# Designs tried in a protein design run: peptides against a protein of PDB entry 8YR4. Part 86

Target 1, 309 residues: chain A of PDB entry 8YR4
Amino acid sequence: PRGSPALQLVVLICLGLMGLERALNVLVPIFYRNIVNLLTEKAPWNSLAWTVTSYVFLKFLQGGGTGSTGFVSNLRTFLWIRVQQFTSRRVELLIFSHLHELSLRWHLGRRTGEVLRIADRGTSSVTGLLSYLVFNVIPTLADIIIGIIYFSMFFNAWFGLIVFLCMSLYLTLTIVVTEWRTKFRRAMNTQENATRARAVDSLLNFETVKYYNAESYEVERYREAIIKYQGLEWKSSASLVLLNQTQNLVIGLGLLAGSLLCAYFVTEQKLQVGDYVLFGTYIIQLYMPLNWFGTYYRMIQTNFIDMEN

## One batch from the design tools (peptide; made by RFdiffusion4, then SolubleMPNN)

Design b2_p16_1_s1 (from b2_p16_1, 9 letters changed)
Fold by OpenDDE base, seed 3:
Structure b2_p16_1_s1 (fold): chain B 309 residues (1-309), chain A 16 residues (1-16)
Amino acid sequence: as target 1 above (309 residues)
Amino acid sequence: SSLLEELEKETEEERK
């Protein structure tokens, strides 16, 4: 935002908080490892108590591994509200100004309520897309890259390779299956709208339907439309289950391969017991945001289509 | 799975 130095400062603070979240995503598993190692070594209570207190504090800042519940994420989201409102208002005013520059013929051919709804959808689509990219997609990709680098440097190169292959396969399958699923969702939505339109038309013509005693015919026609809708809904829901199961299998295979390799290195005294716990915790932590990646990808695609129309 | 379906429904309801 070029016009207000205050909003530029808020953007910089939000970027700093995003960097802090990335650091917390690495530090929390490390501190948890250290607790497990200290417990295994039967370390003095004072050292253990400080490490546990530090871990709990870092976990409070991070939240439950979903970036949405941590103090740092909540603070970032709170500060970003003003930036989003400024951006939304600027886009809305640009669209409104452009609508006023359009010919009278364009305004006479469209209902004023429909024009406003198109403008509101356009504004919401642009602002929503930017928010999803900046706060959900980019941070998740950054966490994956940081994870690969961390495991490659502090463990063995084989751990970095396992995480790379697992996450690359996960993302690729998520995209491919989400694109396939989007066809079923569009068909479902089209049939839902058609079923709703039939119900509305039948209700608006209720007096005529009653006059001809055609109530049973309209009910049967509506039932057939519902059955057709439910068949498409089932395909949409089944495709979601297939996506989730495919994602779970990919993460499960990555967790299995990495956990076995870690257990082997612990047996060879190259790693500590805490490093086994670190790997499992870190992989689960990376998995939690990725569960939503398919939803975010679809939202992004839908917003792009809504902007082109 | 359930949370994904709920968020997908909420996002679709907000667009209607």
Scores: peptide ipSAE 0.025, ipTM 0.669, DockQ to the pose 0.103
Fold by OpenDDE base, seed 5:
Structure b2_p16_1_s1 (fold): chain B 309 residues (1-309), chain A 16 residues (1-16)
Amino acid sequence: as target 1 above (309 residues)
Amino acid sequence: SSLLEELEKETEEERK
């Protein structure tokens, strides 16, 4: 934000809080491992109580890995409100000034309500795109990279490779299936608009419809349009289930491969029981934000299309 | 997944 040092400081604080979230994502599984190891070793109560208290405090800051419910994430979101408002207002004023610079012929052909709707969509699309990139996409990619590095350094290199392959396959399939699904969603939205337009036109011409006793015919045509819409809606919903199941399968295979390998190394006394728990906890923690990745990608793609219009 | 559909519906309702 140019011109406000206070907002620049808030941006820096928000970036610092994002870094803290990344640190918590590593520390929480480590402390959970340590609790399991201390319980297994029958460690003294004082050491156990301190580790449990520290874990619970870190978990409160993290918010269970959902990101949205943690104290650090809530504080970041709260501080970011003013930055978002500043950015939104700046984009809105730029769009508004650009609209005033357009030719009179462009304005005469458009209703004021349509122009405002274009301006609002443009502003929402730009601000939404930036927010999703900075707060969802980039942090998720960072957590994956940090996870790969962590497992490669503190576990066998094979664990880092499993996480890399699992996450790369997950991201690639999420993108490919989301792009495929976007075609069905566009077809559904086009048919929804056509069905709505037909209903509005029929209702606007209700006197003519009533004069010819054609109500049953119009209702049947509307029913056929609804059935056609529901066929497209089913394809959209079924494609989402396919995406979710594909994602679940990829994570399940990664979890299976890594858990079996970890269990093997525990039986060979190369890893502790807590390390098995750490791996499972960490993979599930990486999976939680990735469940939203398909939606973030679709929102980004939709916002990009809305900016081009 | 279900939270995503609700968020998509809310985002589509805000766009209408």
Scores: peptide ipSAE 0.022, ipTM 0.651, DockQ to the pose 0.111
Fold by OpenDDE base, seed 2:
Structure b2_p16_1_s1 (fold): chain B 309 residues (1-309), chain A 16 residues (1-16)
Amino acid sequence: as target 1 above (309 residues)
Amino acid sequence: SSLLEELEKETEEERK
């Protein structure tokens, strides 16, 4: 935001908090590993209690385990409200000024309520897209890269390769299946709108329907439209289940391959028991944000289509 | 998840 040094400082603080979230995503699994190793070694209570207390504090800052947002994420979201409001207001004022520059002929052909609705949809779509890119998509990709680097440096190149292949295959299949599924969703939405339009037209013409005693005929036509809609809805819902199952299989295979390899290296005394728990915990932690990636991708596609219209 | 499709439906219904 070029006009307010206070809002620029808030943006810098939010970027700093995003960096802290990335550090917490590495530290929380490390501290959990250390607890497991200290328990295995029967370490003194004072060292164990300090490590457990530190882990719980870091987990409170991170969140994510129970679907709860962490303290750092909540603080970031709270501080970002003012930046979002500034951005939305700026986009709204730009759209409003552009609408005033449009020809009288364009304004006479549209109701003022439709023009305001287009402005609100445009502002919401742009602000939503930017927020999803900056706070969800980019951080998730950063966490994957940090995970690959961490496993490649502190474990073995084979673990980095497994995480790389698993996450690359997961992202690729998520995109491909989501694009395939988008066709079914568009067909469903088109049929829903057509079914609703027919119901509204039949109800608006109720006098004509009563005059011809055509009530049974209109009900049967509406039933046929509902059956067509439900056939498309089933395809949309079944395609979602297929996406979720494919995602679970890819993560399950990556977790299996990496867990077996980790267990093998523990038997060779190259890794500790805590490192096995670290790998499983870290992969599950990377997977939780990725469950939303397919939705973010659809929202991005929808917002791009809404901006081109 | 189904919760996201419900949230997307609610957001599409609020936009109608």
Scores: peptide ipSAE 0.020, ipTM 0.628, DockQ to the pose 0.106; fails the geometry check
Fold by OpenDDE base, seed 4:
Structure b2_p16_1_s1 (fold): chain B 309 residues (1-309), chain A 16 residues (1-16)
Amino acid sequence: as target 1 above (309 residues)
Amino acid sequence: SSLLEELEKETEEERK
């Protein structure tokens, strides 16, 4: 944001809070490990109580596994409102200025309401895309990289490899299945709009329908449109279930491979029981944001296509 | 993913 030092400071604070979220994503599993180890060792109550209290405080800052409900995330979102408003206003003014530079023939060929709707869609798409990239996609990729580095350094190179392969396969399949699924969603939305348009047209022409005693014919046409919509809705919903199940299977296989390897290293006394719990906790923590990655990717694709139209 | 798709539907319905 050029021209407002206050908004620049807010952006820097938001970036700092994003860095803090990444640190919390590493620290929370570590503190949970430490609790399990202290419980196993039957450590003094004072040490245990401090570690538990510290864990709960860190977990409050982090929030539940999506991070969206954490204090740090909420504070970041709150501070970002002013930056978003500044960005939206700037994009709206740029679009508005560009619309005024367009030829009179372009304006005469389009209804003013359609032009405004395109402008509003464009502004929302750009602002949404930037927010999802900066606050969801980039942080999730950073957490994966941090996870690979952490497991490679503190456990074994094999753990880093398992996480790398699992997350790479997860992301690749998420993208591929989401792109495939987007076709079904577009077909569904197109048929929904067509079904709605038929209902509106039939109701607006009610007098004509009544004059021709065509009520049964219009009801049957509407029924056929609903059946066609439901067939596309089923394909969309079934493709979502397939995506979720594929994602669950990939994470399950990664969790299985890593958990077996952790258990083996614990039996060899190379790792502690808490390290087994850390691995499981960290993988689940990576999984929770990744469930939304397909949606973020779809939003990104939709916003790019809406900008090209 | 399903919850966000519902949230996207709600957001698209609020935009119509």
Scores: peptide ipSAE 0.022, ipTM 0.650, DockQ to the pose 0.108; fails the geometry check

Design b2_p16_1_s2 (from b2_p16_1, 11 letters changed)
Fold by OpenDDE base, seed 4:
Structure b2_p16_1_s2 (fold): chain B 309 residues (1-309), chain A 16 residues (1-16)
Amino acid sequence: as target 1 above (309 residues)
Amino acid sequence: SSLLEELKKRTEEEQK
C-alpha cells in the first residue's frame, strides 16, 4: 500500500503477529512437554502451576490447532480488514479500467450484468487468493521448515527426515489430487449453470410452455439435468473425501513412524516422556492448517476457473 | 434477465 503510511504500519504489525504465531507454534508444544516432565518428576506445585498457567495463556494466544480462533490470529485478521479493503478497491478499479479499455464489440457481445459479475468474481478471487497465500500457505510452510529444523536439532536427524518426507508427500499429493479434482468441479459448475439456465428459460417462456402443453416435457428435461448434475456433484464430493482420506493417511503414517521412533528413543533413555508428547502435539498442529490447505488450494483453483469463464 | 440475475446473486451470497 504505497499511498498510506498507516496501512504500511498495519502490514508490518500483521507480519509481526505472523512471526509471533510461528513462535507460539514452537513454544506451546515445548511448554506441554515441560508440564508432562514436571508431572513425571513430581515437581513442586508452584513450579507446575506456573508452567500450566503459562501454557494455557500461550494456548489462548495460539488458539485451537487451526490457529484461526487464536487471539493473535483474530487480531491479525481484524487489522488486515483495512488492508484487504484497500487491495480489493485497487483490484476493482484496475478491472473496471481494463473493462473500459476493451472494444465496443466485446461489450455488445456480453450483457452488462455478466461483465459486472465477472469483475466481482475476479476481484473476490484475486483478493481471496492473496489473503490465503499470505496468511495460510506461507505460515504453514514456515511452520514445516521450523519443525524440520527443530526436530533435527533437538531430537535426531531421523525425526527431521520423517517430518520432511511426510510433509513433502502430503503437499505433493494435495496438489496432484486437487488438480485432478478440479476437472470434476469444472464439470459440476458447468452443469449447474446449464441446469439453472434451463430452469430460467422454462420459467421465462412459461406462456409458450403452457400454450404447447409442454409442462411435463420441461419437467422431465429439468429432471435429467438435475440427475446429470448430481452425478457430477457425487464425483466432486467423492473426490474430496478421497483427498481428505489420502491426507489423513499420510499424516497418520508420519505420526506412526515418528511416534514409534520417539517411543524407542524414550525406552533407550535418550528422550523424555514429554518429548513423545511434544512430537505428537507438533505433528497435529502442522496437520490442522494443512487440512485447510487442500480447501484453500481448491479455492485458488476455483478462482482461476471462474476467471477463465 | 432480472430473475436470473437475482438467482445468480443469491447463489453467490450462499457460496460466501
Scores: peptide ipSAE 0.000, ipTM 0.354, DockQ to the pose 0.075; fails the geometry check
Fold by OpenDDE base, seed 3:
Structure b2_p16_1_s2 (fold): chain B 309 residues (1-309), chain A 16 residues (1-16)
Amino acid sequence: as target 1 above (309 residues)
Amino acid sequence: SSLLEELKKRTEEEQK
């Protein structure tokens, strides 16, 4: 935002908080590892109590691994409200100005309520897209990269390779299956709209339908439209289950391969017991945001299509 | 989970 130094400062603070979230995503598993190692070594209570207290504090800042419930994420979201409102208002004013520059013929051909709805959808789509990219997609990709680097440097290069292959396969399959699923969702939405239109037309012509005693025919036609809709809904829902299961299998295979390798290195005394717990905790932590990546990707695609129209 | 479900719900409502 070029015009307000206060909003620029808020953006910089939000970027700093995003960096802090990335640091917390690395530190929380490390402190959890340290607790497990201290418990295994039967360390003095004072050292253990400080490490546990520090872990709980870091976990409070991070939240439940999704980032959405952490203090830092909540603070970021709170501060970003003003930036989002400024951006939304700017986009809305640009759309409104553009609508006033359009020809009288364009306005006469459209209902005023439809024009306002197009403007509102356009504004929501742009602001939503930007928020999802900045706060969900980019941070998740950053966490994956940081994870690969961390495991490659502090463990063995094999762990970094497992995480890289697992996450690359996960993302690729998520995109491919989401694109495939989008076709079923579009077909479902088109049939939903057609079914709704038939119901509305039947209800608007209720007097005529009653006059001809055609109520049973209209009900049967509506039932057939519902059955057709439910067949498409089932395909959409089944495709979602297939996506989730495919994602779960990829993460499960990565977790299995990495956990077995970690257990082997612990047996060889190259790693500590806490490092096994760290790996499992970190992989699960990476999985939590990724589970929603397919939903975000679809939303991004839909918002782009809505902006082109 | 709640925020993601709410965002999902809003996105589904905007697509209707």
Scores: peptide ipSAE 0.016, ipTM 0.533, DockQ to the pose 0.221
Fold by OpenDDE base, seed 5:
Structure b2_p16_1_s2 (fold): chain B 309 residues (1-309), chain A 16 residues (1-16)
Amino acid sequence: as target 1 above (309 residues)
Amino acid sequence: SSLLEELKKRTEEEQK
């Protein structure tokens, strides 16, 4: 934000909090591992109690890996409100000034309500895109990279490879299936608009419909349009289930491969029982933000399309 | 997740 040093400081604090979230995402599984190992070794109560207390405190800061419920994430979201408002207002003023620079012919062909809706969509699309990129996409990619590095350094290199392949396949399939789903969503939205337009036209011509006793005919045509819409809605919804199931399968295969490999290394006394628990916990923790990635990608794509209009 | 899509749909319905 140019011109406000206070908002620049808030941005820096928010970036620092994002870094802290990344550190917590590594530390929480480590402390959980340490608890399991201390319990297995029958360690003294004082050491166990300190480690448990530290884990619970770190877990409170993290918010269970959902990112949205943790103290650090809530504090970041709270501080970011003013930055978002500044950015939104700046974009809105730029769109508004641009609309005033457009030709009289452009304005005469459009209703004021349509122009305002274009401005609001444009502002929402830009601010939404920026927020999703900065707070969801980039942190998720960072967590994946940190995870690969962590497993490659502290586990066998095969664990890093499994995480890399699993996450790369997950991201690729998420993008490909989301792009495929976008076709069904566009078809659904087009049919929804056509169905709505038909209903409005029928209601605007209500007197004519009533004069010819054509109410039953118009209702049947509307029913056929709804059935056609529901067929497209079903394809959109079924494609979402297919995406979720594909994602679940990829994570399940990664978890299976890594868990079997970890169990083997525990049997060979190369890893501890806590390391098995760490791997499972860490993979599930990486999955939580990735589960939303398909939604984020679609929102980004929608926002780009709304900016081009 | 379908929840954010449903939340976005609700927000788009509340803005209409």
Scores: peptide ipSAE 0.020, ipTM 0.551, DockQ to the pose 0.108
Fold by OpenDDE base, seed 2:
Structure b2_p16_1_s2 (fold): chain B 309 residues (1-309), chain A 16 residues (1-16)
Amino acid sequence: as target 1 above (309 residues)
Amino acid sequence: SSLLEELKKRTEEEQK
């Protein structure tokens, strides 16, 4: 935001909080590992109690375990409200100024309520896309890269390779299956709009339908349109289940391969029991944001299509 | 993922 030094400071604080979230995503699994190792070694209560208290405090800052947002994420979201409002207002004023520059012929062909609805949709789509890219996509990609680096440096190159292959395959399959699914969703939406239009046209012409006693005929046509819609809806829903199962299988195979390799290195005394728990915990933490990535990729595609119109 | 799509659809329907 070029016009307010206060909003620039808020953006810098939000970026600092995003960096803190990345640090917490590494520290929380490390502290959990340390608890498991201290329990295995039968360490003194004072060391264990300090490590457990520190872990719980870090977990409160991070969140994510119970579907709850962490304190740092909530604070970031709260501070970002003013930046989002500034961005939305700026986009809205740019769209409004552009609408006033359009030809009289364009305005005469449209209702004022339709023009305002286009402006509101445009503003919401642009602001939503920007906030989504900055706060969900970029941090998730950063967490994957940090995870690959961490496992490659502190475990073995094989763990870094497993995480790299698992996450690369997960992202690639998510994109490919989501693009394939988008065809079914478009077909479903087109048939939904056509079915709704037929129902509205039949109801607007109710006098003509009653005059010809054609109510049973219109109901049967509407039933056929619903059956066609439900066939496309089933394909859309089944394709979502297929996406989710494919994602779960990729993560499950990566977790299996890495957990077996970790267990093997623990038996060879190259790793500790806590390192096995660390690997499983860290992979699950990487997976939680990625589970939403398919929804997010579709949101990006929808917002790009809405910006081209 | 389905819940977020349904929430988005509901929000788009409430804006109509």
Scores: peptide ipSAE 0.017, ipTM 0.535, DockQ to the pose 0.104

Design b2_p16_1_s3 (from b2_p16_1, 11 letters changed)
Fold by OpenDDE base, seed 4:
Structure b2_p16_1_s3 (fold): chain B 309 residues (1-309), chain A 16 residues (1-16)
Amino acid sequence: as target 1 above (309 residues)
Amino acid sequence: SELLKRLEERLKEEQK
């Protein structure tokens, strides 16, 4: 943010908190590993209690693996409110200024309500996209890279390769299937708008419909529009289930391959039992933000579709 | 026009 040193400091603090979240995403599985190893070794209660307490504290800072409910994430979100408001206001003023620069012919051809709706959608879309990229996409990609490096260095190159292939396939399939789903969502939204327009037109012409006793005809026409909408809604919802199942399958296969390999290395005494638990915990931690990635990528695409209309 | 605007506002409130 240009012109406010206070907001610049808040941005730097938020970036620092994002770095802390990345560190926590590595440390939490490590401490959990250490607990499992200490339990396996029947370590003294004092050492175990300290490690468990430290783990719980780190887990409180991290949150439930989604990152969204952790103390650090909540603090970041709280501090970011002022930065978001500043950015939103700036985008809104830029859009408003641009609307005033548009030709009189453009304004005469559009209703003021449509222009304001486009401006509001545009502002919300841009600010939502930027916030999503900064707080979800970039951190998730960073966690994947950190994970690949960590597993390659401390386990074996094969673990890093499994994570790389699994996450690359997951991201690629998420994008491809989401782009495919966007067609069904566009069709659904178009039919929803058409169904709404018919209902509004019928209600505005209520006196005419009543004069011709055409109420039954308008109800049947509305029913047909609803059935057509529900057919498109089903395709949209079924495509979502297919996306989620495809994502789950990819993560499941990655977890299976990596867990079997980890178990094998534990049997060869090259890894400890806690390292098996670490791998599983870390993969699950990567999956949770990635599931949100699919949701937000859909939101981004929707916002782009809404800007094209 | 005004009734349409009120209906659109209500439909936006029901979708929240």
Scores: peptide ipSAE 0.000, ipTM 0.331, DockQ to the pose 0.058
Fold by OpenDDE base, seed 1:
Structure b2_p16_1_s3 (fold): chain B 309 residues (1-309), chain A 16 residues (1-16)
Amino acid sequence: as target 1 above (309 residues)
Amino acid sequence: SELLKRLEERLKEEQK
């Protein structure tokens, strides 16, 4: 935000809070490990109670694993409202100014309500895309990198390799399957619009349809359009199930391989029981934001296409 | 999956 030092300070605070969320994502599993180790060692109640209280406080700051319900995330979202409003208004004014610079022929060919709808879609698209990139995509990639570094430094290098391979395969398959799905979703949306347009045209011409007793013919054409739409909707929905199942399988295989390796190292007394729990907790924690990645990628693609049109 | 559906519904509502 150029021109407002107050908004620049808010952006810096939000970036600091994002850094704090990344630190919490590492600390919460560590404290949970420490609780399990203290319980296993039958440590004194005072040490256990302090560690549990500290863990619960950190978990309150982090939230329920998605990070979206945590105190730090809520505070960040609250502070970002003003920055989002400033960015939205700036984009809206740029689009509006550009629309006024367009030729009179462009304005005469489009209804004012349609022009405003394009402007609103454009502003919502840009601001939504920016918010998803900054607050979901970048933090998720950062959490993966931090996870790989953490497991490589504090665990055996094999754990870092498992996380790297699992997350790389997950991201690659998510992108490839999402791009494949986008074709089905576009076809579905195009057919939905065509079906709606036919229904509206038939209803606007109801007098002509009634004059020719063509009601049954128009109903049958509409039915055929619905059946064609439902065939495309099924392909879109089935492709979503396939994506989710593929993602679940990749994470499941990574969790299995890493959990077996952790269990083996615990039996060799190279790791503690808490380290097994840490690995499982950390992988599940990484999975939650990654599940949104396919949605964000689709949203980014849709918004980019809607901006080019 | 259900969160994805809610996000798709919200996106559809914001596009209306």
Scores: peptide ipSAE 0.022, ipTM 0.558, DockQ to the pose 0.112
Fold by OpenDDE base, seed 2:
Structure b2_p16_1_s3 (fold): chain B 309 residues (1-309), chain A 16 residues (1-16)
Amino acid sequence: as target 1 above (309 residues)
Amino acid sequence: SELLKRLEERLKEEQK
């Protein structure tokens, strides 16, 4: 935001809070590991109680356990409202000024309500895209990189390799299957528009349809159009289930390979029981934001194509 | 101009 030092400070605070979220994503699993190790060793209650209290406090800051938002994320979202409003207002004013530069002929062919709706959709699309990039995509990629580094340094190079291969395969398959699904979604949307256009045309010509007693014929044509639409809708929905299941299988295989390797190293006394729990907890934590990555990727791709044109 | 035209086409597609 140019021109407001207060909004620039808010952006810097939001970036700092995003950094804190990344630190929490590493610390929460570590403290959970420490609890499991202290329980296994039958450590004194005072040490255990402090570690549990610290874990619960960090978990409150992080959130995410049951789909709840953490305190840090809520504070970031709250502070970002003013930045979003500034960005939205700037985009709205740019669109509005551009609309005033358009020819009288362009305005005479359109209703004022349609023009305003175009402006609102444009502003919403830009603001939404920026929010998804900054708060979902970039942090998720950062968490993956931090995870690979952490497991490579503190466990073994093999754990870092498993996480790297799992996440790389997950992202690649998510992109490929999402691009494949986009074809079915486009076909569905085209058939939806065609079905709706037929229904509107039939209803606008209701006098003619009634004059020829063609109501049963129009209903049957509409039924056939609905059946064609539902066939495409089924393909779109089934392709989503296939994406989700493919993602689940990749994460499941990574979790299986890493958990077996961790269990083996625990039996060799190279790792502790808490390290097994850490690995499982951390992988599940990385999976949570990735579940929506395919949806965000498609939204981002669509909005970028819409912005470039 | 092209963004507004595409947004308008999308609006026409949603109003249809």
Scores: peptide ipSAE 0.000, ipTM 0.330, DockQ to the pose 0.057; fails the geometry check
Fold by OpenDDE base, seed 5:
Structure b2_p16_1_s3 (fold): chain B 309 residues (1-309), chain A 16 residues (1-16)
Amino acid sequence: as target 1 above (309 residues)
Amino acid sequence: SELLKRLEERLKEEQK
C-alpha cells in the first residue's frame, strides 16, 4: 500500500509469516518421523517426551496442515485485516467516484440486475451451507462418537476421555464464541446497509450532485461511512481469528495430552508404534472437518442475520 | 480458517 509505511511493514511481516508456514510444513513431518524412529528404537523417555512436545508445538503453529487455522496463519490473518481494509476502501471509493462520472441511464439499468444477483447468491449460499451441514457436519459428529468408542475400547478409557473432553470443549467454545461474534456481525451488517443506502441515494441524485459540483463532498461522506463500517468489520474479523485460534488451542492441547499418553504406553510396551501413528492421524483427520464446521456455522449465522435485516 | 475468510469474503462479494 503506497503512502503508509506502517501498512507496508505489516505486509512484509505477513510475507515473513508465510515463509514461516513453509518452514513449518517441512519441519512437522521431520519431527513426526523422528518420533516414530525414537519409538522404534525404544529411546529414553526424556528424549521422546521432548520430541513429542516439540512436534505438538510445531503442529500448533502450523495447524492441521493444509490451509488450517494454525497460530501463524491466524496471526497473518489478523495482521492482514488492516491491509485488506485499506485496499477495499480504496477500491470502493474509486468505484463510487467512477459511478458519479457515469450517466443516470447507466445507473437505472444496472440496479435490477444487481438486486437479482444478490438474491440468487443468497439462495445459492444458503443451499450450499445446508448441503455442507448435512454432508460434512453430521458425518464428522458421527466420526467423533465412533472415535471415542474406538479409543475407549481398543486403547484405554483415558484416550476416550481425552477425545471426549477435547471435542466437547471445542464444540462448546465454538458455539459460545460464535454467539459473541454474532453481535459484531449484526452491527457490521447494519452499518454496511446504511453505507450502501447513502451511496444509492447519492447516485440517484446524480444530476443534483453534478449541478452543485458536490462530487468531492459525497465521496468524503462515503469515505467516512466506510471508515465506520471498517471499524466494525475489524471487530468481526478479529473475533473470527480469535475463534479459530481458540479452536486450534483446544485441539493442540488434546493432541498434546493424547500424544504424550500414547508415547508413554508405547514405552511401557502396552501399545505399538503403529498405535501412536493411528492416534495422531485420527485426531488430525477429525480436526480438518471441524475447522470447516466453524466456517460454515458462521456462514449460516451470517446468512440468517442478513435475512433478518 | 483462510477458507472461512475466503468464504466470508466470497459471501461479502456475493452480497455486494
Scores: peptide ipSAE 0.024, ipTM 0.582, DockQ to the pose 0.112; fails the geometry check

